# Designs tried in a protein design run: peptides against a protein of PDB entry 6B4J. Part 1

No score or structure here was measured in a lab: all are predicted.

Target 1, 315 residues: chain A of PDB entry 6B4J
Amino acid sequence: DITMQWYQQLQDASMQCVLTFEGLTNSKDSQAKKIKMDLQKAATIPVSQISTIAGSKLKEIFDKIHSLLSGKPVQSGGRSVSVTLNPQGLDFVQYKLAEKFVKQGEEEVASHHEAAFPIAVVASGIWELHPRVGDLILAHLHKKCPYSVPFYPTFKEGMALEDYQRMLGYQVKDSKVEQQDNFLKRMSGMIRLYAAIIQLRWPYGNRQEIHPHGLNHGWRWLAQILNMEPLSDVTATLLFDFLEVCGNALMKQYQVQFWKMLILIKEDYFPRIEAITSSGQMGSFIRLKQFLEKCLQHKDIPVPKGFLTSSFWRS
Structure headers, positions and changes below count from the first letter of each chain, unless a header shows other numbers.
Peptide ipSAE was made for these designs. It is ipSAE averaged over its two directions, with the distance scale d0 held at 1.0 Angstrom where the peptide's residues are scored. Compare it between designs on one protein only; published cut-offs may not apply.
The geometry check fails a fold that doesn't show the stated peptide or that is severely misdrawn somewhere.

## One batch from the design tools (peptide; aimed at target 1 L226)

Design b1_p8_1_s1 (made by RFdiffusion4, then SolubleMPNN; its pose is not in this set)
Fold by OpenDDE base, seed 5:
Structure b1_p8_1_s1 (fold): chain B 315 residues (1-315), chain A 8 residues (1-8)
Amino acid sequence: as target 1 above (315 residues)
Amino acid sequence: MPKIPLEP
């Protein structure tokens, strides 16, 4: 399976990255520890500052992240910080930055769906300039949300239940598994972020270049999901999240072909979802069904709430 | 369900 090979390659690259900067992360030297903390803050704080408030602020954040990745000094915590402070600094920053983008999907987007767009446009722009950060974003995303690949992890003989739960994307702390609602909320946030990334381009970049991970991956994701058996509650939830965020973009890109896919979802895939949906989970399915039927009826998919307009970039 | 092509 080419998709699983791709998944594994990204995970291997991510693991290799961690090994590369292990000297920095495991150092007992006080100066190295200070550098590590400074680099970690420099990589993550700007991402946490991303908001829907103003395009000018978003540009400042982007420029700061790009400067850091380019080996330029940036101000962080009242200090000048550069990846050149340690030979492993760049790899560490790329990894932590990518991790933070995915974490914003998991936390911020999960709570505020509109936050997907400003985070995604920065991530897309950084990915365009720094492909390794993009690969690491995918690696972190796939590890936390296997449904973004997509695949449904299976229980293997001899596997601990907690390890299986973690593979499914659940958080397990002190032998307590995360509640289903919190799990789905986090997965939704990550899928929404992904759906936003694949359609957005940084407006101040070279627009003539091909998107490094564009809408063709959105089509592929949908096709793969539809070619799989649905998973109870999860598939209906994430399919809705994905279509709400990038359905309009996919419609514009693929037109008649995309409408045929939506008809297929309604006619062939909905019965399969319904067949595995319990009465207590019907809410997720109904939400998906109502959304898709409305789109088919109106022959239009609405622009998602929070989509960045020209007025945002002038603010 | 027919297999949906992975490319448009």
Scores: peptide ipSAE 0.469, ipTM 0.936, DockQ to the pose 0.849
OpenDDE base, seeds 1, 2, 3, 4: peptide ipSAE 0.467, 0.449, 0.469, 0.462; ipTM 0.935, 0.932, 0.935, 0.934

Design b1_p8_1_s2 (made by RFdiffusion4, then SolubleMPNN; its pose is not in this set)
Fold by OpenDDE base, seed 3:
Structure b1_p8_1_s2 (fold): chain B 315 residues (1-315), chain A 8 residues (1-8)
Amino acid sequence: as target 1 above (315 residues)
Amino acid sequence: MKIIPLEP
C-alpha cells in the first residue's frame, strides 16, 4: 500500500530527526539546557501569536519564523536566539515548529474553527521555503490524527488497550481515556487545519510555483476515505470538517469531477455511514448530510467562515 | 462500491 508506505516513511524521518538532536535534548549541561529552552520558545511562541486580527501582524510572525529557520538571530524572551547556537539547533527547531503547528490544530482550531486559516497560511508559506518543516508537520499530524493519512488503526494481538487507544488518537492520562467529544473536537481541529493548508498559499511568496502539498492531496484524501469502510462517528465528523473547509477550493479546482464525487458521497457512501451510526451519533451524520444536500441543491459550496480576504492582508 | 481514483 503506497499510502501506508508514505506514512511509514514520514514517521521514520521524524524519528530520525529526534535521534539527530538527541544530544541537545538529553544534555545535562546547563548551557545546553538554556539553549534548548530558548530555541523551543523561539520556535513555538510566534506560532501561538498567530491570530485573525491583522495581516501585517501575520507577516511579522512569518518573517520571524523564516528568519529563525534561515539561521538569522531573532529576539525571543528578551534574548537573541539563533539555531547556530548548537549544531543540532536547526533540526530541533524544525521539529518543534512543526509540532506546534499541529498542536494549534488540535487546540486553537478545535475551539475556534476560523483560526485554521491564519495558521494554515503561515504553515503553507513556511513549508514552501522549508520543505523539511512540511514533512515534519505531516509526520506529527499523522501520528496524532491517523485519519489525516487516512487509515483506521487496528488492534493487534498482544497490544495493550491504552496503546491501541493512543494509536487511534485518544489521549490517555492516568489510565483514563479522553472523552469522545473532546477526541472528536481535537481530530476536527487537525483535519480543518490540514484542509486549510492544502489550499492556501502565502501571498508574499512566488505564487507561480506549485504548492508543495496542494489540492491534489485533498482529492486523494477524499478518494481514500470513500474507498474505506466508514468508522462510527469519526468518518461523518471529519468528512464534514474537511468539506466545510476545503469543499469550495476543490469545487473551483476540479469542477465537474468534484461534483460527481459529491453525488457519489450522497448516493453510495451516506447509506454506509448511516448503517453504522447509532442514535446517539446521528447528529454528526445529520450535519454532514444537511451540508452536502444544501451544496448539491444550490450547486455551490460556500467559502468557509474565516477565509482570508484581500482586506485582511491590507490591515 | 465503485473504487474512486486517487487522482482526478
Scores: peptide ipSAE 0.388, ipTM 0.924, DockQ to the pose 0.848
OpenDDE base, seeds 1, 2, 4, 5: peptide ipSAE 0.364, 0.353, 0.372, 0.370; ipTM 0.918, 0.914, 0.921, 0.919

Design b1_p8_1_s4 (made by RFdiffusion4, then SolubleMPNN; its pose is not in this set)
Fold by OpenDDE base, seed 5:
Structure b1_p8_1_s4 (fold): chain B 315 residues (1-315), chain A 8 residues (1-8)
Amino acid sequence: as target 1 above (315 residues)
Amino acid sequence: MRKIPLEP
């Protein structure tokens, strides 16, 4: 289908990007190795510094990332670093930057849900100015979290179990698969980050431009999820994460149409989730059910905790 | 279940 074609196209583009900067990454030259490490640090450290503390600091981080992507020198680790230090520097930095944004989803957002918003607004703003970074964000996100596409990977004949587990998004180290709770935590973080990206615009950008990957993709994601059979525990967990983060934004954007979708989730989709949910997994379903029923009863979806306000940008 | 449109 069109969605799987899009998924494959993004993966292919990401793979081609890796091949493009292979000369930089595989070089045995000491200077090339130094440049690689400097560029990697310059691309990733600013993203790791994103916090909920102050809007001014967030702007500085954004400006630094944008400067780096624009071919300007930036200070990193006490050294002047530029993508012009190597012909493959820009491609490498774009790839590593995109990778780091997704990594912040699976690590930082997974542990601190409110961190989704400052990370997402920077990612959205960078995506607007650097579309290739956005495509690479999607590629990394889809690779780590196929549920963000969404699709549920299937076991194919002759496939190793470990490879199937990796396709599902599990980490497998030393022939040990990660625990389900850790898996769901990482997936939740990535979905929450995605849900934040699609609704946020960098406030200092050109607001007349269309969001490069906006709320229409949020509607599409929900529609696709609901058109699929639920996956045990995963669907209930991620549907909750998504609705908690971007439900308010979707409500404001699509109004009556979105409420009809929520009613359909309650009436038609909840029984399907419940039918495949074991007693040990009921917690995720109950959380989703309670959240959605509360929203329907109050005719309101709350603004998510951590949503960036005008006061944040004045700090 | 009725197929939900992918676009509003």
Scores: peptide ipSAE 0.516, ipTM 0.950, DockQ to the pose 0.848
OpenDDE base, seeds 1, 2, 3, 4: peptide ipSAE 0.505, 0.498, 0.512, 0.507; ipTM 0.949, 0.948, 0.949, 0.949

Design b1_p8_3 (made by RFdiffusion4)
Pose (drawn by RFdiffusion4):
Structure b1_p8_3 (pose): chain A 315 residues (1-315), chain P 8 residues (1-8)
Amino acid sequence: as target 1 above (315 residues)
Amino acid sequence: FTQIPLDP
């Protein structure tokens, strides 16, 4: 409940932000759309540019967003634009910027697991300078993936199925329901991004402040889901690509206590899945063992493939 | 079933 109450605090807090700018979106004038068009454009593209080439140019995207959010003018396609044009624009750009981070984790990181780090450092940095943006990231991240909270949505009695699948985060339209394969990845990329944000810190600016969403939330996540019965395919998958990304940082921080948590899922939580999962979906549960059988005996959890090296930062 | 504390 402590989590479910905190879960609601962010959700209805985001709905307050959906209304604070109400009128900027619900505007049909020509100028009214041009403004809504140029802001969302110059605020959601720099996030899409976040690449793995170098941290040198990764700073440009960070500064371009810091200037845009802090109110300074920002060079866009054609003429420069700024938030000072409209008082509602700030509380609007923070909304659209937050969704893009999770959206970049939704599409890109799901397919390309390594791009989770160059995106997370910019987000873990922008979260420091502007905490309001972070709560909005925790808002969208949580609804599109309630498994990141983590809370498994229970079945409410007397309701149709298509109503329930939407609560699980499946993308569904009038007649189309998102397949399970093209769904499981959209959740993987989301928590792989979440698993990266909590362990990374923006290096530049020399800040003595603390990480806004500390690695502590990585412990509670593993603990909060390992104490409850696992879902068949979702848990064994998400439980793996979270440890592959953040298992190295947790091993260093919570040295022995983290290893205890691992020798538990080896002999206490693995059986909790072997019966729950049918023979047609053991694919996820198998990767989870192949991951631990090594890590437990190697006494090490490999650093996530795609970690930003020193060469990436200087270069 | 063994339980894990929420805090370290």

Design b1_p8_3_s1 (made by RFdiffusion4, then SolubleMPNN; from b1_p8_3, 4 letters changed)
Fold by OpenDDE base, seed 5:
Structure b1_p8_3_s1 (fold): chain B 315 residues (1-315), chain A 8 residues (1-8)
Amino acid sequence: as target 1 above (315 residues)
Amino acid sequence: MKKIPLEP
């Protein structure tokens, strides 16, 4: 399967990246530890400062991240920080930055769905300039949310239950598995972030270039999901999240072809979801069904809440 | 269900 090969290649590249900066991360030297911490803060703090408030602030954050990745010194924690402070600094920063973007999907977007858009537009713009960061974003995303690939992990003979739960994307701490509601909330955040990334471009970049991971991947994701058997509660939840965030963009891009896909979801896929949905899980399915039926009835998919307008960029 | 093409 070409999709699984792609998944594995990204995971391998991510693992290789970790190995390349192991000297920095495992150093016992006090100076190396300081550099590591400074680089980690420089990579992650700007991402945490992304907000829905002002486009000007978002531009400052973008410029700071880009400067750091370009080998320029940036101010962080009252210090001048550069990836040139260590030969492994760039790889470390790229990895930690990508990890932080996915973590913002997992945490911030999970709690505040509108946060997907400002985070995604920065991530997309950085990906355009720094393709390795994009690959690492995918690697982190796929590892935390296999449904973003998409695939449904299967239990293998001899596998520990906890390892299977982790492979499914559950957090397992002190032999306690994460509650289903918290799990779905985190998965939703990551899918919403992904759905935003594939449709957004940094407005101050070279718009003549092709999106590094554009809406064609959105079509592919939907097609792959629909070509798979649904997973109870998960498929209905994430399909809703995806369509709510990028359905309008996909409609505009693929028009009649996308409407045919939505009809297929209603006619052929909903019965399959319903057949595996328990009474206690019906809420996620009903939400998806109501959303899609409303879109089909009105022949329109609404622009998602939090979508960045021209007024945002002038603020 | 017919297989949906992975490309439009």
Scores: peptide ipSAE 0.513, ipTM 0.943, DockQ to the pose 0.848
OpenDDE base, seeds 1, 2, 3, 4: peptide ipSAE 0.510, 0.507, 0.511, 0.505; ipTM 0.943, 0.942, 0.942, 0.942

Design b1_p8_3_s2 (made by RFdiffusion4, then SolubleMPNN; from b1_p8_3, 4 letters changed)
Fold by OpenDDE base, seed 3:
Structure b1_p8_3_s2 (fold): chain B 315 residues (1-315), chain A 8 residues (1-8)
Amino acid sequence: as target 1 above (315 residues)
Amino acid sequence: MQKIPLEP
């Protein structure tokens, strides 16, 4: 399976990255620890500052992240910080930056869906200039949300139940598994962030270049989901999240072909979802069904709430 | 169900 090979390649690359900067992360030297902390803050704080407030502020954040990744000194916590302070600094920063983008998906976007767009446009722009950051974003995303690949992890013989739960994307703390609602909320945030990334381009970049991970991956994701057996509650939830965020963009890009796909979802895939959906889980399916039927009826998919307008970039 | 093509 080509998709599973791609998944594994990204995980391997991410693992190799971790091994590359292990010297920095495991150092007991006080100066190395200080550098690590400064680099981690420099990589993650700007991402946490991303907001829907003003395009000018978003540009400042982007420029700061890009400067850091380019080996330029940046101000962080009242200090001048550069990836050149340690030979493993760049790899560490790229990894932590990518991790933070995905974390904003599972936390900020999970709670505030509109936050997907400003985070995604920065991530997309950084990915265009720093492709390794993009690969690491995918690796982190796939590990936390296997449904973003997509695949459904299977229980293997001899596997501990907790390990299987973690593979499914659940958080397990003190031998307690995360509640289903919290799990789905985090998965939703990550899928929404992904759906935003694949459609957005940084407006101050070279727009003549092809998107490094564009809407063709959105089509592929949908096709793969539809070619799989649905998973109870999960498939209906994430399919809705994905279509709500990038359905309009996919419609504009693929037009008649995309409408044919939506018809197929309604006619062939909905019965399959319904067949595995318990009465207690029907809410997610109903939400998906209502959304898709409305789109088909109106022959339109709305622009998602929080989509960045020209007025945002002038602020 | 016919497999949906992975490419448009």
Scores: peptide ipSAE 0.499, ipTM 0.940, DockQ to the pose 0.847
OpenDDE base, seeds 1, 2, 4, 5: peptide ipSAE 0.494, 0.488, 0.490, 0.497; ipTM 0.940, 0.938, 0.939, 0.940

Design b1_p8_3_s3 (made by RFdiffusion4, then SolubleMPNN; from b1_p8_3, 4 letters changed)
Fold by OpenDDE base, seed 5:
Structure b1_p8_3_s3 (fold): chain B 315 residues (1-315), chain A 8 residues (1-8)
Amino acid sequence: as target 1 above (315 residues)
Amino acid sequence: MPKIPLEP
């Protein structure tokens, strides 16, 4: 399976990255520890500052992240910080930055769906300039949300239940598994972020270049999901999240072909979802069904709430 | 369900 090979390659690259900067992360030297903390803050704080408030602020954040990745000094915590402070600094920053983008999907987007767009446009722009950060974003995303690949992890003989739960994307702390609602909320946030990334381009970049991970991956994701058996509650939830965020973009890109896919979802895939949906989970399915039927009826998919307009970039 | 092509 080419998709699983791709998944594994990204995970291997991510693991290799961690090994590369292990000297920095495991150092007992006080100066190295200070550098590590400074680099970690420099990589993550700007991402946490991303908001829907103003395009000018978003540009400042982007420029700061790009400067850091380019080996330029940036101000962080009242200090000048550069990846050149340690030979492993760049790899560490790329990894932590990518991790933070995915974490914003998991936390911020999960709570505020509109936050997907400003985070995604920065991530897309950084990915365009720094492909390794993009690969690491995918690696972190796939590890936390296997449904973004997509695949449904299976229980293997001899596997601990907690390890299986973690593979499914659940958080397990002190032998307590995360509640289903919190799990789905986090997965939704990550899928929404992904759906936003694949359609957005940084407006101040070279627009003539091909998107490094564009809408063709959105089509592929949908096709793969539809070619799989649905998973109870999860598939209906994430399919809705994905279509709400990038359905309009996919419609514009693929037109008649995309409408045929939506008809297929309604006619062939909905019965399969319904067949595995319990009465207590019907809410997720109904939400998906109502959304898709409305789109088919109106022959239009609405622009998602929070989509960045020209007025945002002038603010 | 027919297999949906992975490319448009």
Scores: peptide ipSAE 0.469, ipTM 0.936, DockQ to the pose 0.851
OpenDDE base, seeds 1, 2, 3, 4: peptide ipSAE 0.467, 0.449, 0.469, 0.462; ipTM 0.935, 0.932, 0.935, 0.934

Design b1_p8_3_s4 (made by RFdiffusion4, then SolubleMPNN; from b1_p8_3, 4 letters changed; failed a check: a repeat of another design)
Amino acid sequence: MRKIPLEP

Design b1_p8_5_s3 (made by RFdiffusion4, then SolubleMPNN; its pose is not in this set)
Fold by OpenDDE base, seed 3:
Structure b1_p8_5_s3 (fold): chain B 315 residues (1-315), chain A 8 residues (1-8)
Amino acid sequence: as target 1 above (315 residues)
Amino acid sequence: MTKIPLEP
């Protein structure tokens, strides 16, 4: 399977990246530890500062991240920080930056869906200039949310239950598995972030270049989901999240072909979801159904709430 | 269910 090969290749690349900066990570030297912490803060703090408030502030954050990745010194925590402070500094920063973007999907977007757009546009712009960061974003995303690939992890013979739960994307702490509502909330945030990334371009970049991971991957994701058996509660939840965020963009891009796909979802896929949905999980399915039926009725998919407008970039 | 093409 080509998709599973791609998944594995990204995981292998991510693992190899970790191995490359292991010297920095495992160092007991006080100076190396200081550098590591300074680099980690320089990579992650700007991402945490992303907000929906002003386009000018977003540009400053982007420029700071890009400067750091370009080997330029940046101010962080009152110190001048550069990836050149350690031979493994760039690999470490790229990895931690990518991890932080996915974490913002998992945490910030999960709680505030509108936050997907400013985070995604920065991530997309950085990906365009730094392809390795993009691959690492995918690797982190796929590991935390296998449904973003998409695939549904299966229990293998000899596997511990906790390991299987982690493979499914659940957090397991002190032998306690995460509650289903919290799990779905985190998965939703990550899918929404992904759906935003594939449609957004940094407005101050070279717009003539092809998106490094564009809407064709959105079509592919949908096609793959629909070619699989639905998973209880998960498929309905994430399909809604995806369509709410990028349905408008997919409609504009693929037009009649996309409408045919939506009809197929309603006619052929909804019965399959409903057949596996318990009464307690019906809320997720109903939400998806109502959204899609409304879109089909109106022959329009609304622009998602929080979508960045020209006025945002002038602020 | 008819297999949906992975490319538009």
Scores: peptide ipSAE 0.515, ipTM 0.946, DockQ to the pose 0.822
OpenDDE base, seeds 1, 2, 4, 5: peptide ipSAE 0.513, 0.510, 0.508, 0.512; ipTM 0.947, 0.946, 0.946, 0.947

Design b1_p8_6_s1 (made by RFdiffusion4, then SolubleMPNN; its pose is not in this set)
Fold by OpenDDE base, seed 5:
Structure b1_p8_6_s1 (fold): chain B 315 residues (1-315), chain A 8 residues (1-8)
Amino acid sequence: as target 1 above (315 residues)
Amino acid sequence: MRKIPLEP
């Protein structure tokens, strides 16, 4: 289908990007190795510094990332670093930057849900100015979290179990698969980050431009999820994460149409989730059910905790 | 279940 074609196209583009900067990454030259490490640090450290503390600091981080992507020198680790230090520097930095944004989803957002918003607004703003970074964000996100596409990977004949587990998004180290709770935590973080990206615009950008990957993709994601059979525990967990983060934004954007979708989730989709949910997994379903029923009863979806306000940008 | 449109 069109969605799987899009998924494959993004993966292919990401793979081609890796091949493009292979000369930089595989070089045995000491200077090339130094440049690689400097560029990697310059691309990733600013993203790791994103916090909920102050809007001014967030702007500085954004400006630094944008400067780096624009071919300007930036200070990193006490050294002047530029993508012009190597012909493959820009491609490498774009790839590593995109990778780091997704990594912040699976690590930082997974542990601190409110961190989704400052990370997402920077990612959205960078995506607007650097579309290739956005495509690479999607590629990394889809690779780590196929549920963000969404699709549920299937076991194919002759496939190793470990490879199937990796396709599902599990980490497998030393022939040990990660625990389900850790898996769901990482997936939740990535979905929450995605849900934040699609609704946020960098406030200092050109607001007349269309969001490069906006709320229409949020509607599409929900529609696709609901058109699929639920996956045990995963669907209930991620549907909750998504609705908690971007439900308010979707409500404001699509109004009556979105409420009809929520009613359909309650009436038609909840029984399907419940039918495949074991007693040990009921917690995720109950959380989703309670959240959605509360929203329907109050005719309101709350603004998510951590949503960036005008006061944040004045700090 | 009725197929939900992918676009509003």
Scores: peptide ipSAE 0.516, ipTM 0.950, DockQ to the pose 0.835
OpenDDE base, seeds 1, 2, 3, 4: peptide ipSAE 0.505, 0.498, 0.512, 0.507; ipTM 0.949, 0.948, 0.949, 0.949

Design b1_p8_6_s2 (made by RFdiffusion4, then SolubleMPNN; its pose is not in this set)
Fold by OpenDDE base, seed 5:
Structure b1_p8_6_s2 (fold): chain B 315 residues (1-315), chain A 8 residues (1-8)
Amino acid sequence: as target 1 above (315 residues)
Amino acid sequence: MRKIPLDP
C-alpha cells in the first residue's frame, strides 16, 4: 500500500531526525542544556502566540519563525537565540516547531475550532519555505492521529493493550486510558488543523508555486476514508470535522466531481456508518448527516467559521 | 461500493 509506505517513510525520517540531534538533547553539559532550552522556547513560544486577533501580529510571528529557521538570531526570553549555537540546532528546532504546530491542533484547535485557520496559514507558509518542517508536521500528525493518513491501526498478536490504545491515538497515563470524548476532541482538533493547512497559503509568499501539500491531498483523504470500512464514532466525527473545515474549498476546486462524492457519502456510506453506530454514538452520525444533507439541499457548503478574510490581513 | 479514485 503506497499510503502506508508514505506513512512509514515519514515516521522513519522523523526518527532519524531525533537521532541526529540526540547529542544536543542528551548532553549533560550546562551550556548545551541552556542552548537546548533556548532553542526549544524560540521554536515553540511564537506558535503559542498565534491568535485570531490581528494579521499584523501573525506576520510578525511568521517572520520570527522563518528568521529562526534561516539561521538568523531571534530574541527569545530576553536573549539572542540562533540555530547556529549548536551544530544540531536546526534539526532540533525544525522537529520541535513541527511538533508544536501539531500540538496546537491537539489542544488549541480542539478547544477553539476557529484557531485552526491562523495556525494553519502560518504552518502552510513555513512549509512552503521549509519543506522539512512540513514533512515533520505530517510525521507528528500521523503518529498522534493515524486517521489523518488515513488508516485504522489493528491489534496484533502479542501486543499490549496499552500499546494498541496509543497506536489508535489515545493517551495512556498511569495505566489509565483517555476518555473517549477527550480522545475525539483531540483527534477533531488535529483533523481540523490538517483540513485548514491543505487549503491555505501564506498571502505574502510566492503564490505562483504549487501548494506543497494542497487540496489534492484533501480529495485523496476523503477517497481513502470512503474506500475503508467506517470505524464506530471516529469516522463520523472526523468526516464531519474535515468537511466542515475544507468542504467549501473542495467544492470550489473540484465542483461537480466533489458533489458526486457527497452524494456517494449520503447514499452509500451513511448506511455503512449507521449500521455500526450504537444509540449512544448516534449524535456524531446525526451531526454529519444533517450537515451533508443541508449542503446537498442548498447546493452549497458554507465557508467555515474563522476563515481568514481580507479584513483580517489589514488588521 | 465502487472504489473512489484517489486522484480527482
Scores: peptide ipSAE 0.496, ipTM 0.947, DockQ to the pose 0.830
OpenDDE base, seeds 1, 2, 3, 4: peptide ipSAE 0.491, 0.481, 0.492, 0.487; ipTM 0.947, 0.945, 0.946, 0.946

## One batch from the design tools (peptide; made by RFdiffusion4, then SolubleMPNN; aimed at target 1 I2 L215 R220 Q224; its pose is not in this set)

Design b1_p9_5_s3
Fold by OpenDDE base, seed 4:
Structure b1_p9_5_s3 (fold): chain B 315 residues (1-315), chain A 9 residues (1-9)
Amino acid sequence: as target 1 above (315 residues)
Amino acid sequence: PLPLPPLLS
């Protein structure tokens, strides 16, 4: 399976990255610990500062992240911080930055869907300049949300239930599994972030270059989802989230082919979702239904709420 | 243009 090979390759690369900076992370030396913490803050704080407030502020954040990844000193917590402070500093920062982008999908976007766009445009722009960060974003995303690949982890004989739940993307703490609503909320945030990344380009970059992980991956994602059996509540939720965020961009890119895909979803795939939807899960199903019907009726997919306009970049 | 995925029967 090519999809599973890709998944595994990204996980292996992520694991190798962790091993590469293990000396920094496991060091008992006081100075190494200080460097680690300073680098971690320098990598993660700018991402947490991303907001919908002003394009100028977003540019400052981008420039700071790019400077850090380029080996330049940046100010963090009142200190000058550089990846050159440790031989493993760059790998560590790339990993922690990628982890933080996915975490913002999981937490911030999950609670505030409009936050997907400013986070995604920074992530896309950084990915364009730093491909390894992009691969690590995918690795973190795929591990936390296998539905972003997409694949559905299977229960294996002899597997502990908790391990299976974790593979599915559930948080399990103190032998308590996450509630379904919280799980779906986190998965939604990550899918929405992904759907935003694949369509957005940093406006101050070289637009002549191909998007490092563009809308063709959105088409691939849809294709793969449609070739899989739907999962109860999950498929209806995430398919809606994906189409709401990137459906307009896919429509513009693929035109007639996109509409054929949308008809296929409505006529062939949607009944399969219906067949597995319980009375208690009708919310996500109805939301997807109404979205598909509206889009097909109007022959349009609306621009998603929170999409970054030209006025945002002039602010 | 990417082809539509075949419906897996």
Scores: peptide ipSAE 0.030, ipTM 0.722, DockQ to the pose 0.197
OpenDDE base, seeds 1, 2, 3, 5: peptide ipSAE 0.028, 0.028, 0.028, 0.028; ipTM 0.697, 0.705, 0.721, 0.706

